# Designs tried in a protein design run: peptides against a protein of PDB entry 5D63. Part 11

Target 1, 292 residues: chain A of PDB entry 5D63
Amino acid sequence: SLRRGIYHIENAGVPSAIDLKDGSSSDGTPIVGWQFTPDTINWHQLWLAEPIPNVADTFTLCNLFSGTYMDLYNGSSEAGTAVNGWQGTAFTTNPHQLWTIKKSSDGTSYKIQNYGSKTFVDLVNGDSSDGAKIAGWTGTWDEGNPHQKWYFNRMSVSSAEAQAAIARNPHIHGTYRGYILDGEYLVLPNATFTQIWKDSGLPGSKWREQIYDCDDFAIAMKAAVGKWGADSWKANGFAIFCGVMLGVNKAGDAAHAYNFTLTKDHADIVFFEPQNGGYLNDIGYDSYMAFY

## One batch from the design tools (peptide; made by RFdiffusion4, then SolubleMPNN)

Design b1_p8_8_s4 (from b1_p8_8, 4 letters changed)
Fold by OpenDDE base, seed 3:
Structure b1_p8_8_s4 (fold): chain B 292 residues (1-292), chain A 8 residues (1-8)
Amino acid sequence: as target 1 above (292 residues)
Amino acid sequence: PSLDFAPP
């Protein structure tokens, strides 16, 4: 079954993703097919899937940027019915905004069925052009039409997954204590993480003994990422991944504060030095404390 | 342990 999380939703037939036009929060904003760039944020193309309690395989889909929800216009079962962004809530009872999402017959892609109409989200004619129509369309779960098959590429991790990634890292001290601050985290590409670092002013910040040293840099980076998240996205119920660690060196005679994020595959952590913007697999310290 | 008093 599909897990709660943030997804980039890509057509199985052509290189097109489900895009909310201009990221607009207006009711009735078209959802369209649009090209995407791998390993980037793809701002208008991220969707938070929230599972509905006690309704098997059924979700709301909230656009991360606009904070609006995928909505089948008037819940109509007619082929060609518009799919739009519309105001809503994560646990709505409105069948126009409830989507049953299950594996297609190919075992890799998903189909997205409207709960009420039983029609499927369809990239009309498999059109790969920017702005191509996405609509509700008649279909079945077992048919092989790629117009109605979608890859759900997960762009977030749960707190449990983050915890597991930390736990398997070799640079964790035996006394390690982790503190989880949120439940679901958007994982940023390094390029975006670095840009936030640059925009924070940290590259120009001067190290000063105790008054502005390693802990200040690490906390400032986390604060910058948090503020970036708040300023960039209208959806709620997730955070942006950026951890703070305290570590001790191998000799046990020095400590350091630094950041960390997750690798592209979300399986491992990578250390980030906020004093110089470097990414390292080994920062020279073993972490005895983290919060993220 | 004491904090690192040099930039890494």
Scores: peptide ipSAE 0.037, ipTM 0.751, DockQ to the pose 0.231
Fold by OpenDDE base, seed 1:
Structure b1_p8_8_s4 (fold): chain B 292 residues (1-292), chain A 8 residues (1-8)
Amino acid sequence: as target 1 above (292 residues)
Amino acid sequence: PSLDFAPP
């Protein structure tokens, strides 16, 4: 079953993603096919899938940027019915905004069926052009039509997944205690993470003994990421991944505060030094505390 | 131990 999370949703037939046109929050904004750039944020193309309690394999899909929801216009079962962004809530009972998402017959892609109409999200004619129509269309779960098959590339991790990644890392102290602050985390590409660091002013900040040292840098980075998240996205129910760690060196005579994020595959953590913007697999300390 | 890191 599809996990709760943030997804980039790509057509199985052509290199096109589900895009909310212009990222607009207006009701009735078209959802369209659009090109994407791998390993980037793809701002208008991220969707938070929220599972509906007690309704198997059924979700709302919230556009991360606009905070609006994928909506089948008037819930119509007519082939060619527009799919739009529309105001809503994560746990709505409106069948226009409820989507049953299950594996297709190929076992790798998903199909997205409207709960009410039983029609499927369709990239009309498999059109790979920017602005191509996405519509509700008749179909079945077992047919092989790539116009209705979608790859769900997960762009977030749960707190449990982050915890597991930390637990696998060799640079964790035996006394480690982690504190989880949120439930789901958008994992940023390093380029974006670095840009936030640059924009925070930290590259120009002077290290000063005690008054602005490692802990201040690490906390400032986390605060900058948090603010970036709040300023960038209108959807709720997720955070931006940026951890803070306190670590001790092997000799046990020095400690350091630093940041960390997740690797691209979400399986491991990578350390980030906010004093110089460096990414390291080994920062020279073993973490005895983290919050993220 | 005290938290400290002095970059060059």
Scores: peptide ipSAE 0.034, ipTM 0.758, DockQ to the pose 0.251
Fold by OpenDDE base, seed 4:
Order: sequence, then structure tokens, then C-alpha cells
Structure b1_p8_8_s4 (fold): chain B 292 residues (1-292), chain A 8 residues (1-8)
Amino acid sequence: as target 1 above (292 residues)
Amino acid sequence: PSLDFAPP
């Protein structure tokens, strides 16, 4: 079953993603096919899938940027019915905004069926052009038509997954204590993470003994990421991943505060030094505390 | 130990 999380949803037939046009929060904004750039944030193309309790394989899909929900216009079962962004809530009972998402016959892609109409999200004519229509269309679960097959590329991690990634890292002290602050985290590309760092003013900040040293830099970076998240996205129910660690060196005679994020595959962590913007696999310290 | 980092 599909897990709760943030997804980039890509057509199985052509290099097109499900895009909320212009990221607009207006009711009736078209959802369209649009090109994407791998390993980038793809702003208007991220969807939070929220599972509906006690309804098997059924979700709402909230656009991260607009905070609006994928909506089948008037819940119509007619082929070619528009799929739009529309105001809603994560646990709505409106069948226009409820989507049953299960594996297709190929075992790798998914099909997205409207709960009420039983029609499927369809990239009309498999059109790869920017702005191509996405509509409800008749179909079956076992059909192989790529117009109705979608890859769900996971762009977030649960707190448990983040915890597991930390646990796999060799630079964790035996006394380590981790503190989880949120439930689901959007994982940023390093380029975006670095840009937030630049925009925070930290590159121009000066180290000063005690009054503005390693812990201040690390906490300022986390605060900057948090603010960036709040300012950038209208959806709720997730955070932006940025951790703070306290570490001790091998000799046990020095300690440091620093940041960390997840690698592209979400399997490992990478350390980030907020004093210089560097990414390191080994920062020279073993973490005895983290919060994220 | 205390937390600190001295840049070069």
C-alpha cells in the first residue's frame, strides 16, 4: 500500500509530471502535465498523500505549494472530466477529492481512481507538452495504458525513516539521544538547502567566542529552513528536514554543533557545516544528541 | 566538553 508522504507523480509513458498550473490556490485551477527537472524541488508538482482512515487504499492529494486538493470536477464519470485544484481538507468526505491509489498491472506504477466516479486520472492522449490536459477517464485496474499509469517518487521521509537513516551512520556516539520534532519531512536537494543557507545571511555571519559560535550557527540554519518552509508552502502536515547535532570528537576533548540532512536516496545522512556551507560525510565528530 | 569551534 502507498504510504503517507509527499510525492512527485510522473507519467509512466512520457516524461511529464502532475502539475498544478502556476501553483494557483484558486478553485478550479487546472491540473496539467508538465515537464520536470530530476533532483530539483519541482515546486508545483509535489503532492501530499493523506490516507483516509478505514477506507482501503484511499487518499486525498494536497498540492504542497497551493494547499489545495486534487478534485474531479463535479465528480463526473464522463471521460474527459477536468481534474483541478480545489479547496478542501485532508480527511474530507467529498468523493470529488478522494482517490484510490493502487499498483497497476506492471507492479511498479500506480493508477489513481476517483473514489466516487471510479474513473482514472488520465494524461489525455499521452501528451508530453507543458499544459497537457489531465482528466478523469474510463478504465480498469488491469489495463496497461500508460496514459493512466503513474510513478510515485517519494520526496519525503517519515520521522521513523529519518531515525533509521541516522542509526545507520557510523558517526553516532554510544550515548546518542535523538529527539523527533515532526512526523513527515520534505527532503530538500542540496542546491535548495544551500540556497536557504545563503539567503539566511549565515555566510556573512562572524564566529564569536560563546556569543555566536557553533550552536548559534546550527540553530540559525534550522530556523532559516523552518521559516523557508512556512513561507514557501501553503499545505500543512509536514516539515522541512533540517537536523541539529551535538557531537564529540574521538579524543573526547572537543565538542561541536552542526547540521545534517538526508542523502538523495534517503538512506543516509550527510553533515552540513553552517559556518562555511560545506557538506561532509565525516565532520570529525560523533553525535551524542540530535533534534530534527 | 564545552561546545565551540575556532575557524583557522
Scores: peptide ipSAE 0.033, ipTM 0.755, DockQ to the pose 0.235
Fold by OpenDDE base, seed 5:
Order: sequence, then C-alpha cells, then structure tokens
Structure b1_p8_8_s4 (fold): chain B 292 residues (1-292), chain A 8 residues (1-8)
Amino acid sequence: as target 1 above (292 residues)
Amino acid sequence: PSLDFAPP
C-alpha cells in the first residue's frame, strides 16, 4: 500500500512525469506529462498523497507547488476527460478528487483510479512530449498498458523514517536525545540545500566568538530552510528536512553545533557544516541532541 | 544532565 508522502510520479512507459502546467493554482489548470531531471526538485511535479481514513488505498493528491488537487473534470467516466488542478482539501469527500492508488500487474508501478468514475489516469497515447495530455481513461487493474502505469518516487520521509536514519548513524552519542518537530519532510537534493545556504547569506557571515558562532550558523541555516519552504510551496502538511545537532568530540573537551540532512536514498544522514557549506560523513563530533 | 556546550 502507498504511504502518505510526497511523490514524483513518473510514467512507466516514457520519461514523463505528472506535471501541473506552470504550477498554476487556477481551477482547471491542465495536468500534463512533462520531462523531468532526476535528482532535482522538479517544482511542478511533486504531489502530496494524503490517505483517506477508512477508504482503502484512496488518496487526495495535492500539488506541492500550487496547493491545488488533482481533479477529474466533472468526475466524468468518458475516456479523454481532462485531469486538472482544482482547489480542494486533503480529506475531501468530492469523488472528483479521490484517487485509488494500487500496484499494477507488474508489481512495481501503480495505477491511479478515480474513485467515482473508476477510470484511470492516462498519459494519452504515451506521448512523451512536454504538455502531453493526461486524462481519465477506461481501463482495468490487470492491464499492462504503460500509459496508465506510474512509478511513485518518494521524495519525503516520515518523522519515524528520519529517526531511524539518525539511529543508524555511528556518530550519535550515547546520551542522544532527538526532538521531532514535524510529521513529514521533503528531502532536498544537496544542490538545492546548498543553494538555500548560499542565498541565506551564511557564506558571507563571519564567525565571531559567542555572538555569532556555530549555534548561530546552524540555527540560521534551519531558519533559511524553513523560510524557503514557506515561500516556495503552497501546500501544507509537510516540512522541509533540515536538522540541527549539538555534538561533542571523542575527547569530550569540545562541542559543536551543525546541521544535517538525509542522503538520496533516505537511509542515512549526512552532516552539513553551515560555516563552510560542506557535507561530511564524519564531522568529528557525536550528537547528543538534535531537533528536526 | 545536559553536557556543557562550548562550541567553536
């Protein structure tokens, strides 16, 4: 079963992702196939899947950028019915915006069925061109048609998954205490994380004894990421992953404050030094406290 | 108890 989370949704047949055209929040904005760049943010192509309580395998799909929801126009069962962005809520009862998402017959990809119409999200003719039509189309769960099969690339982690990644890291002090601030986290590519760091002004900030030292750098980075999240995305119900750690060295005679994020596969953490923008597997400290 | 924090 599909977990709550943020997904990049890619066609199983061609290198095309489900894209909200221009990221527009206007009702009726076309959802289209569009090319994507692996390991990038893909701004208009991220979808928050919110599971509907007591409705098996059924979700709303909120476009992260626009804050609007995937909507089958008039809930029509006619093949070729437009799929658009439309205003909505995460737990709507509107069947136009309810999608049953289950594994396809190949066991890897998913099919996306409208709850009401029972038609499937279809990349019409398997067209790989930018702006290709995505529509509701007749189908069955067992069909092998790649036009209706989608890979759900998870772009976020739950707080539990983040906690597990931290727990696996060898640079955690025996006295470690973690404090979870949110429930679901968009995990940024390092390039995006670095860009936020650059834009924050931290690269030009000077270390000053106590008045602007390691803790100030680490907190400033987290604040910058938080602001970036708020300014970049209209959807709610998630945060941007950026942790703060306090650590002590092996000798126990020095402490440091630093950041951390998750690796691409979300299985591990990587340390980030906000004073120089470096990523490290070992920052020279064992964390006794984190919040993220 | 919290560790003393004297960060660089």
Scores: peptide ipSAE 0.033, ipTM 0.714, DockQ to the pose 0.146

## One batch from the design tools (peptide; made by RFdiffusion4, then SolubleMPNN)

Design b1_p9_1_s1 (from b1_p9_1, 3 letters changed)
Fold by OpenDDE base, seed 1:
Structure b1_p9_1_s1 (fold): chain B 292 residues (1-292), chain A 9 residues (1-9)
Amino acid sequence: as target 1 above (292 residues)
Amino acid sequence: GGLSAATRP
């Protein structure tokens, strides 16, 4: 039932997230509990859950930053076995890196069971301290122990979900045609999206008739986001959400190119004007084309 | 039609 996607994984008992220590790609890097800041990227704490074909409710968990995978050390069933980052592949057959993820008995949180050992990912002693041990530990699916219960906060959307958000927006032209470029998209906080915009140099770019006008700004923003993604994350199999739209005004006598992203709840789109860095619910145009 | 709109000078 858990969808493919990028998750921030938070303990159900204390404000601690599953963190790959220092974001290191070295084999055996500890996975630990660590504090997090809501509505930020939390760089070392994002995990791409890839469902394994024909194995119910079973995933690999790739750390977005390091590109390494959650790994139960030696696949041991002993309580207290370290959980580490380790090199791997999305569709590995290595049971050390296969995790069955299903709802806990409370119906909201998940438990993360190693496929081979049948032990569960455990925040040892419920320790909320930075660097607290995360280990494989004996458990059952029906236990209420919050040390083994995790909230999966989804940080990405599928292309289908993005498409649905666009379809709900009132500023879509009747002739709209969308072109989907990727399958899964990390959705950035506006602050991060804006920072990429700033770092791109677009705020200082001069509008010039035809040669560097609205379409150039919009495409440059998308290119900047794409480069930021490539430079920031070692994991593959996802993109960073940044759309380009072409729109026409109500009078039908003017067209514009602009960007868009998703709202925090991923249910709607918000327009972004790359010429001034503004976020708008209504940019004054109805989109007849988008690619994202 | 072509794109011609600008949101800043």
Scores: peptide ipSAE 0.035, ipTM 0.735, DockQ to the pose 0.138; fails the geometry check
Fold by OpenDDE base, seed 3:
Structure b1_p9_1_s1 (fold): chain B 292 residues (1-292), chain A 9 residues (1-9)
Amino acid sequence: as target 1 above (292 residues)
Amino acid sequence: GGLSAATRP
């Protein structure tokens, strides 16, 4: 079953993703097929899937950028009915915005069925062009039509997954205590993480004894990522992954404060030094405390 | 007691 999370939703037949046109929050904004670039943010193409309690395999899909929801126009069962962004809530009872999402017959891709109409999200004619129509269309769960099959590329981690990634890392002290601040985290590409670091002014910040040293740099980076998240996305119910660690060296006579993020596959952490913008698999310290 | 902070440029 599909887990709560942020997904990039890609057509199984052509290199096209489900895109909210211009990221607009206006009711009735078209949802269209659009090209994407792997390992980038793809701003208008991220969807928070929120599972509906006590309704099997059924979700709302909130566009991360606009904060609006995937909506089948008038809930119509007619083939070719527009799928748009529309205002809503994560746990709505509006069947226009409820989507049953289950594996297709190929066992890898998913189909997205409107709860009310029982029609499926369809990339019309499999058109790979930017702006191609996405519509509700008749279908069945067992059909092999790639126009209605979608890969759900997970772009976020739960707090439990982040905790597990930390636990697997060899640079964790035996006294480690972790503090989880949120439930779901968008994991950024390193290029985006670095850009936030650059825009924060930290590259030009001067190290000063106690008044602006390692802990100040690490906290400033986390604050910058938090602000970037708040300024960039209108959806709620998630955070941007950026951790702070305190660590002790092997000799046990020195400590450091630093950041960390997750690797692309979300299985491991990588350390980030906010004083120079470097990514390291070994920062020379074992973490005894983290918050993220 | 405590640990001294390790400095990095």
Scores: peptide ipSAE 0.040, ipTM 0.720, DockQ to the pose 0.147
Fold by OpenDDE base, seed 2:
Structure b1_p9_1_s1 (fold): chain B 292 residues (1-292), chain A 9 residues (1-9)
Amino acid sequence: as target 1 above (292 residues)
Amino acid sequence: GGLSAATRP
């Protein structure tokens, strides 16, 4: 089953993603096919899939940027019915906004079926152009039509997945204690993480003994990422991944505070030094505490 | 506990 999470949803036939046009929060905003850039944020193309309790394989899809929901216009079963952004709630009973999402016959891609109409989200004519129509269209679960097959690229991790990534890292002290602050985390590309760091003013901040040293830098980075998240996205129910660690060196005679994020495949953590913006697999310390 | 002045300059 598809897990709760944030997804970039890409057509199986052409390099086009499901895009909320202009990221607009207006009711009736078209959802369209649009080009995307791998390993970037793709602002209008991220969707939070929230599973509906006690309804198998069924979700709402909230656009991260606008905070509106994928909506089949009038719930019509007619082929060519518009799919739009519309105001809603995560656990709505409105069948226009309920989507059954299951694996296609190829076992890799998904199909997205409207719960009420039983039609499928379709990239009309497989059009790869920016602004191409996405509509409800007749189909079946076993058909191989790539216009109705979608790859769900997971852009987030659960707190449990983050915890597991930390646990398998070799630079964790035996006394480690982790504190989980949220339930689901958007994982940023390093380029975006670095840009937030730059925009925070930390690159120009002066290290000063105790009054503004490693812990201040690390916490300032965490705060900057949190603010960036709040300012960037209208959807709720997720956080932006940025951890703080306290570590001790092998000799046990020095300590340090630093940040960390997840690798691209979400399987491991990478350390981030907020004093210089460096990413390291080994920062020279073993973590005895983290919060994220 | 706490961090010492042994921080990265």
Scores: peptide ipSAE 0.040, ipTM 0.733, DockQ to the pose 0.153
Fold by OpenDDE base, seed 5:
Structure b1_p9_1_s1 (fold): chain B 292 residues (1-292), chain A 9 residues (1-9)
Amino acid sequence: as target 1 above (292 residues)
Amino acid sequence: GGLSAATRP
């Protein structure tokens, strides 16, 4: 089954992603095919998939940017029915906004079936142009039509996955204790993470003994990422990944506070020094505490 | 006993 998470949803046939036009929160905003740039945020093209309890393989899809939900207009089973953004809730009973998502016959892509109409999300004619129509269309689970097959590129990690990444890192102290603050985390590209750091004012912040030193820098970075998340996205039920660590050096005579994020493949952590904006695989400290 | 805090330049 598809895991709860944030996905970039890409057509299996052409380089087009499911895009909420202009990221608008207005009811009836078209969902369209649009080009995307790999390894970037793709703002209007991120979807939080929330599994519906006790309904197998069925989700709501919340646009991360607008906070609205993928909606089959009037729940119509007619081929060509518009798929739009519409106000909703994560655990709605409205079948217009309930989507059964399962693997296609190719075992890699998914198909997205409206729960009520049993039609499928279709990139009409496989049109790769920006603004191409996405509609409900007749289909079957087993057919190979790439217009109805979608790759779900996971853009987030669960707290458990983050915990596992930390556990694999060689720079963790034997006394390590981690504190998980949220359940699901959007993982940012380093370029975005760095931009948040720059916009926070930390690059120009003055180090001052104890009153504004390593812990203040590290916490300020986390606060900046949190604020960026709140200011950037209207959807709820997720956080932006940015950790804080306390570490001790090998000599045992110095401690440091720093940040960390996840690598692109989400399998490892990378350390971030908020005093200079550097990314490091080894920051020179072993972490005995983290919160994220 | 606590450890001394360290920072990067």
Scores: peptide ipSAE 0.041, ipTM 0.724, DockQ to the pose 0.148

Design b1_p9_1_s2 (from b1_p9_1, 3 letters changed)
Fold by OpenDDE base, seed 2:
Structure b1_p9_1_s2 (fold): chain B 292 residues (1-292), chain A 9 residues (1-9)
Amino acid sequence: as target 1 above (292 residues)
Amino acid sequence: GGLSEATMP
């Protein structure tokens, strides 16, 4: 079963992703196929999948950028019916915005079926061009047509997954206490994380004894990421991953405050030094406290 | 207090 989360949704046949055109919040904005760049944000191509309680394998799909929802126009079962962005809510009863998402016959990709019409999200003619039509189209769950098969690349982690990544890291102190602030986290590529750091002004900030030292840098980075999230996305129900840690060295005679994020595969954490923008697998401290 | 109350360098 597909987990709640943020996904980049890529066609199984051609290098095209499901894109909300121009990221527009207007009702009726076309959803189209568009090229993407691996290991980048792909702003208009992120979708929050919210599972519908008591309806098996069924979700709403909220565009992260616009805050609007994937919508089959008039719920029509006709092949070629437009799929658009439209205003909605995460737990709507509108069948135009309810999507049953299950594994295809290949066991890796998914098919996306409209709950009402029983038609499938289709990259028309497998067109790989930017702006290619995505429409509802007739099909079956067992068909192997790549026009209707989609890879769901998970771009977020649950708080439980983040907790598990921390727990398996070797640089966690025996007295560690973690505090979870949110339920679902968009995990940023390092390049984006670094850009937020640069834009925050922290690279030009001067370390000053107690008045602006390691804890101030670490908290300022967390605040910068939080603000970036709020300013960048119109969807709700998720946060941007950026942790703060307090750690002690092996000798027990020095402490430090620093940041951390998740690795690309979401299985591990990597430490981030907000005083110099460095990523480290070992920052020289064992964490006794974190919040994220 | 614990380590959490120590002054951070």
Scores: peptide ipSAE 0.033, ipTM 0.712, DockQ to the pose 0.224
Fold by OpenDDE base, seed 4:
Structure b1_p9_1_s2 (fold): chain B 292 residues (1-292), chain A 9 residues (1-9)
Amino acid sequence: as target 1 above (292 residues)
Amino acid sequence: GGLSEATMP
């Protein structure tokens, strides 16, 4: 079963992703195929999949940027029916916005079936051009047609997955306590994380004893990421991953406050020093407290 | 008690 989370959804046949055109929040905005850059944000191409309680393998798909939902126009079962962004809610009963998502016959890609019409999300003609039509189309679960097969690249982690990544890290103190602030986290590429750091003004901030020291830098970075999230995305029900840690050195005679994020594969954490923008696998401290 | 350490001058 597909897990709740944020996904970049890529066609199995051509290098095209499901894109909400111009990230517009207007009802009826076309959802189209569009090129993407691996290991980047791909702003208009992120979708929050929210599972519907008591309806097997069925989700709403909310565009992170616009806050609108994937919608089959008029719920029509006709081949070629437009798929658009439309206002909605995560737990709607509108079958135009309910999608059954299950593995295709190849066991790696997924097919996306409209709950009401039973048609499938189709990259029409497998067109790899920017702006190519995505439509509802007739099909079956066992067909091998790549026009209707999609890879779901997970771009987020649950709080439990983040907790597990922290627990695997060797730089955690025996007295460690972690505090989870949210349920689902978009994990940023380091380049984006660094850009937020730059834009925050922290690179120009001066360390001052007690009045603006390591904890101030670490909290300022988390605040900057939080604000960036609020300013960048219209969807709700997720946060941007940016942790704060307090750590003690091996000698036990010094402590530090710093940030951390997740690695690209989401399996581990990497430490971030907000005083210089550095990423480190070992920051020289063992964490006794984190919140994220 | 908590300690605070600088990584920058």
Scores: peptide ipSAE 0.035, ipTM 0.744, DockQ to the pose 0.139
Fold by OpenDDE base, seed 5:
Formats: sequence, structure tokens, C-alpha cells
Structure b1_p9_1_s2 (fold): chain B 292 residues (1-292), chain A 9 residues (1-9)
Amino acid sequence: as target 1 above (292 residues)
Amino acid sequence: GGLSEATMP
């Protein structure tokens, strides 16, 4: 079953993703096929899938950028019915915005069925062009039509998954205590994480004894990421992954404060030094405390 | 006994 999370939703037949046109929050904004760049943010193409309690395999899909929801126009079962962004809520009862998402017959891709109409999200004619129509279309769960098959590339982690990644890292002190701040985290590409760091002014910040030292840098980075998240996305119910760690060296005679994020596959953490913008697999310290 | 607090560099 599909987990709650943020997904980049890619067509199984052509290199096209489900895109909310211009990221607009206006009701009736077309959802279209659009090209994407792997391992980037793809701003208008991220969807928070919220599972509906007590309704098997059924979700709302909130566009991360606009905060609006995938909506089948008038809930119509007619082939070619527009799929649009529309205002809504995560746990709506409106069948126009309820989507049953299950594995296709190929066992890798998913199909997205409107709960009410029983039609499927369809990249019309498999058109790979930017702005190609996405519509509700008749179909079945077992047919192999790639126009209705979608890969769900997970772009987020749960707090439990983040905790597991930390637990696997060899640079965690025996006294480690982690404090989880949120439930679901968008994991940024390093390029985006670095850009936030640059835009924060930290590259130009001078280390000063106690008044602006390692903890200030690490906290400033965390704050910058938090602000970036708030300023960039209209959807709620998730955070941006950026951790703070306190660590001690092997000799036990030096400590440091630093950041960390997750690797691309979300299986491991990578340390980030906010004083120089470096990513390291070993920062020279074992973490005894983290919050993220 | 309790651990001494240390200033972060």
C-alpha cells in the first residue's frame, strides 16, 4: 500500500510528471503533464498523499506548492473529464478529490482511480509535451495502458524513517538522544540545501568566539531551512528535513554543533558543516544529541 | 555525579 508522503508522480510510459500548471492556487487550474529534472525539487510537481482513515487505499493529493488538491471536475465519469487543482482539505469527503491508489498489474507503477467516478487519471494520448492534458478516463486495474500508470517517487521520509537512518550511522555516540520535531519531512537535494545555505548569509558570516560559533551556525541553518519551507510551500502537514546535532570527538575533549540531512536514497544521513557548506560522511564527531 | 557542562566551540 502507498504510504503517506510527498511524491513526484511520473508517467510510466513517457518522461512526464503530474504538474499543476504554473503552481496556481486558483480553483480549476489545469493539472497537466510536464517534463521534469531528476533529483531536483520540481516545484509544481510535488504531491502530498494523505490516506483517508477507514477507506482502503484512498487518498487526497495536495499540491505542495499551491496547497490545492487534485480534483476531478464535477466528479464526472466521462472520458476526458478535466483533472484540476481545487481548494480542499486533507480529509475531505468530496469524492471529486478522493483517489484510490494501488499497484498496477506490472507491480511497480500505480494507477490513480477517482473514488466516485471509478475513472483513472490518464495522460491523454501519452503525450509527452509540456502542458499535455491529464484527464479522467475509463479503464481497469488490470490493463497495461501506460497512459494510466504512474510511478510514485517518494520525496519525503517519516520521522520513523529518519530515525532509522540515524540509527544506522556509525558516528552516533552511545549516549545519543534524538528529538523528533515533525512527522513527515521533505528531503531536499543537496543543491537546494546548499542554495538555502548560500541565501541565508551564512557563507559570509564570521566565526566569533562564543558570540557566533558552531551552535549559532547550525541553528541559523535550521532556521533558514524552516523559513524557506514556510515561504516556498502552501501545503501543510510536513516539514523540511534539516537536523541539528551536537557531537563529541573520539578523545572526548572537543565538541561541535553541526547539521545533517538525508542521502538521496533516504537510507543514510550525511553531515553538513554550516561554517563552510561542506557535506561529509564523517565530520569527526559522534553525535550525542540531535533534533530534527 | 553529573557531567560537567562544556562550552561549544
Scores: peptide ipSAE 0.034, ipTM 0.697, DockQ to the pose 0.121; fails the geometry check
Fold by OpenDDE base, seed 3:
Structure b1_p9_1_s2 (fold): chain B 292 residues (1-292), chain A 9 residues (1-9)
Amino acid sequence: as target 1 above (292 residues)
Amino acid sequence: GGLSEATMP
C-alpha cells in the first residue's frame, strides 16, 4: 500500500509529471503534464498523499506549493473531465478529491482512481508536451495503458525512517539521544540545501569565541531551513529535513555542533558543516544528541 | 566532566 508522504508523480509512458499550472492556488487551476528535472525540487509537481482513515487505499493529494487539492471537476464520470487544483482539506469527505491509489498490473506503477466516479487520472493521448491535458478517463485496474499508469517517487521520509537512517550510521555515540520534532520531512537535494545556506548569510558569518561559534552556526542553519519551508510552501503537515547534532571526538576531549541531512536514497545521513558548507560522511565526531 | 558539560568550539 502507498504510504503517507510527498511524491513526485511521473507518467509511466513518457517523461512527464503531474504539474499544477503556475502553482496557482485558484480554484479550477488546471493540472497538466509537464517536463521535470531529476534531482531538483520540481516546485509545482510535489503532492502530499494523506491516507483516509478506514477507507482502503484512498487518499487526498495536496499540492505542496499551492496548498490546494487534486479535484475531479464536478466528480463527473465522463471521459475527458478536467482534473484541477481546488481548495480542500486533508480528510475531506468530498468524493471529487478522494483518490484510490493502488498498484497497476505491472507491479511497479500506480493507477489513480477517483473514489466517486471510478474513472482514472489520464495523461490524455500520452502527450509529453508541457501543458498536456490530464483528465478523468474510463479504465480498469488491469489494463496496460501507460496513459493511466504513474510512478510515485517518494520525496519525503517519516520520522521513523529518519530515525532508522541515523541508527545505522557508524558515527553515533553509544549515549546517543534523538529528539523528533515532526512526522514527515521533505528531503532536499544538496544543491537546494546549499542555496538555503548561502541565502542565510552564514557563509559570511564570522566565528567568534562562544558568542557565535559552532552551536550558533548549526542552529542558524536549522532556522534558515525552517523559514525557507514556511516561505516556500502553502501545504501543511510536513517539515523540511534539517537536523542538528552535538558530537564528541574519538579522543573524548572535544565536542562540536553541526547539521545533517539525508542521502538521495533516504537510507543514510550525511553531515553538513554550517561554518563552510561542506558535506561529509565523517565529520570527525560521534553524535550523542540530535534534534530534527 | 560529562559530554554535555564540554565547551564547544
Scores: peptide ipSAE 0.032, ipTM 0.712, DockQ to the pose 0.217

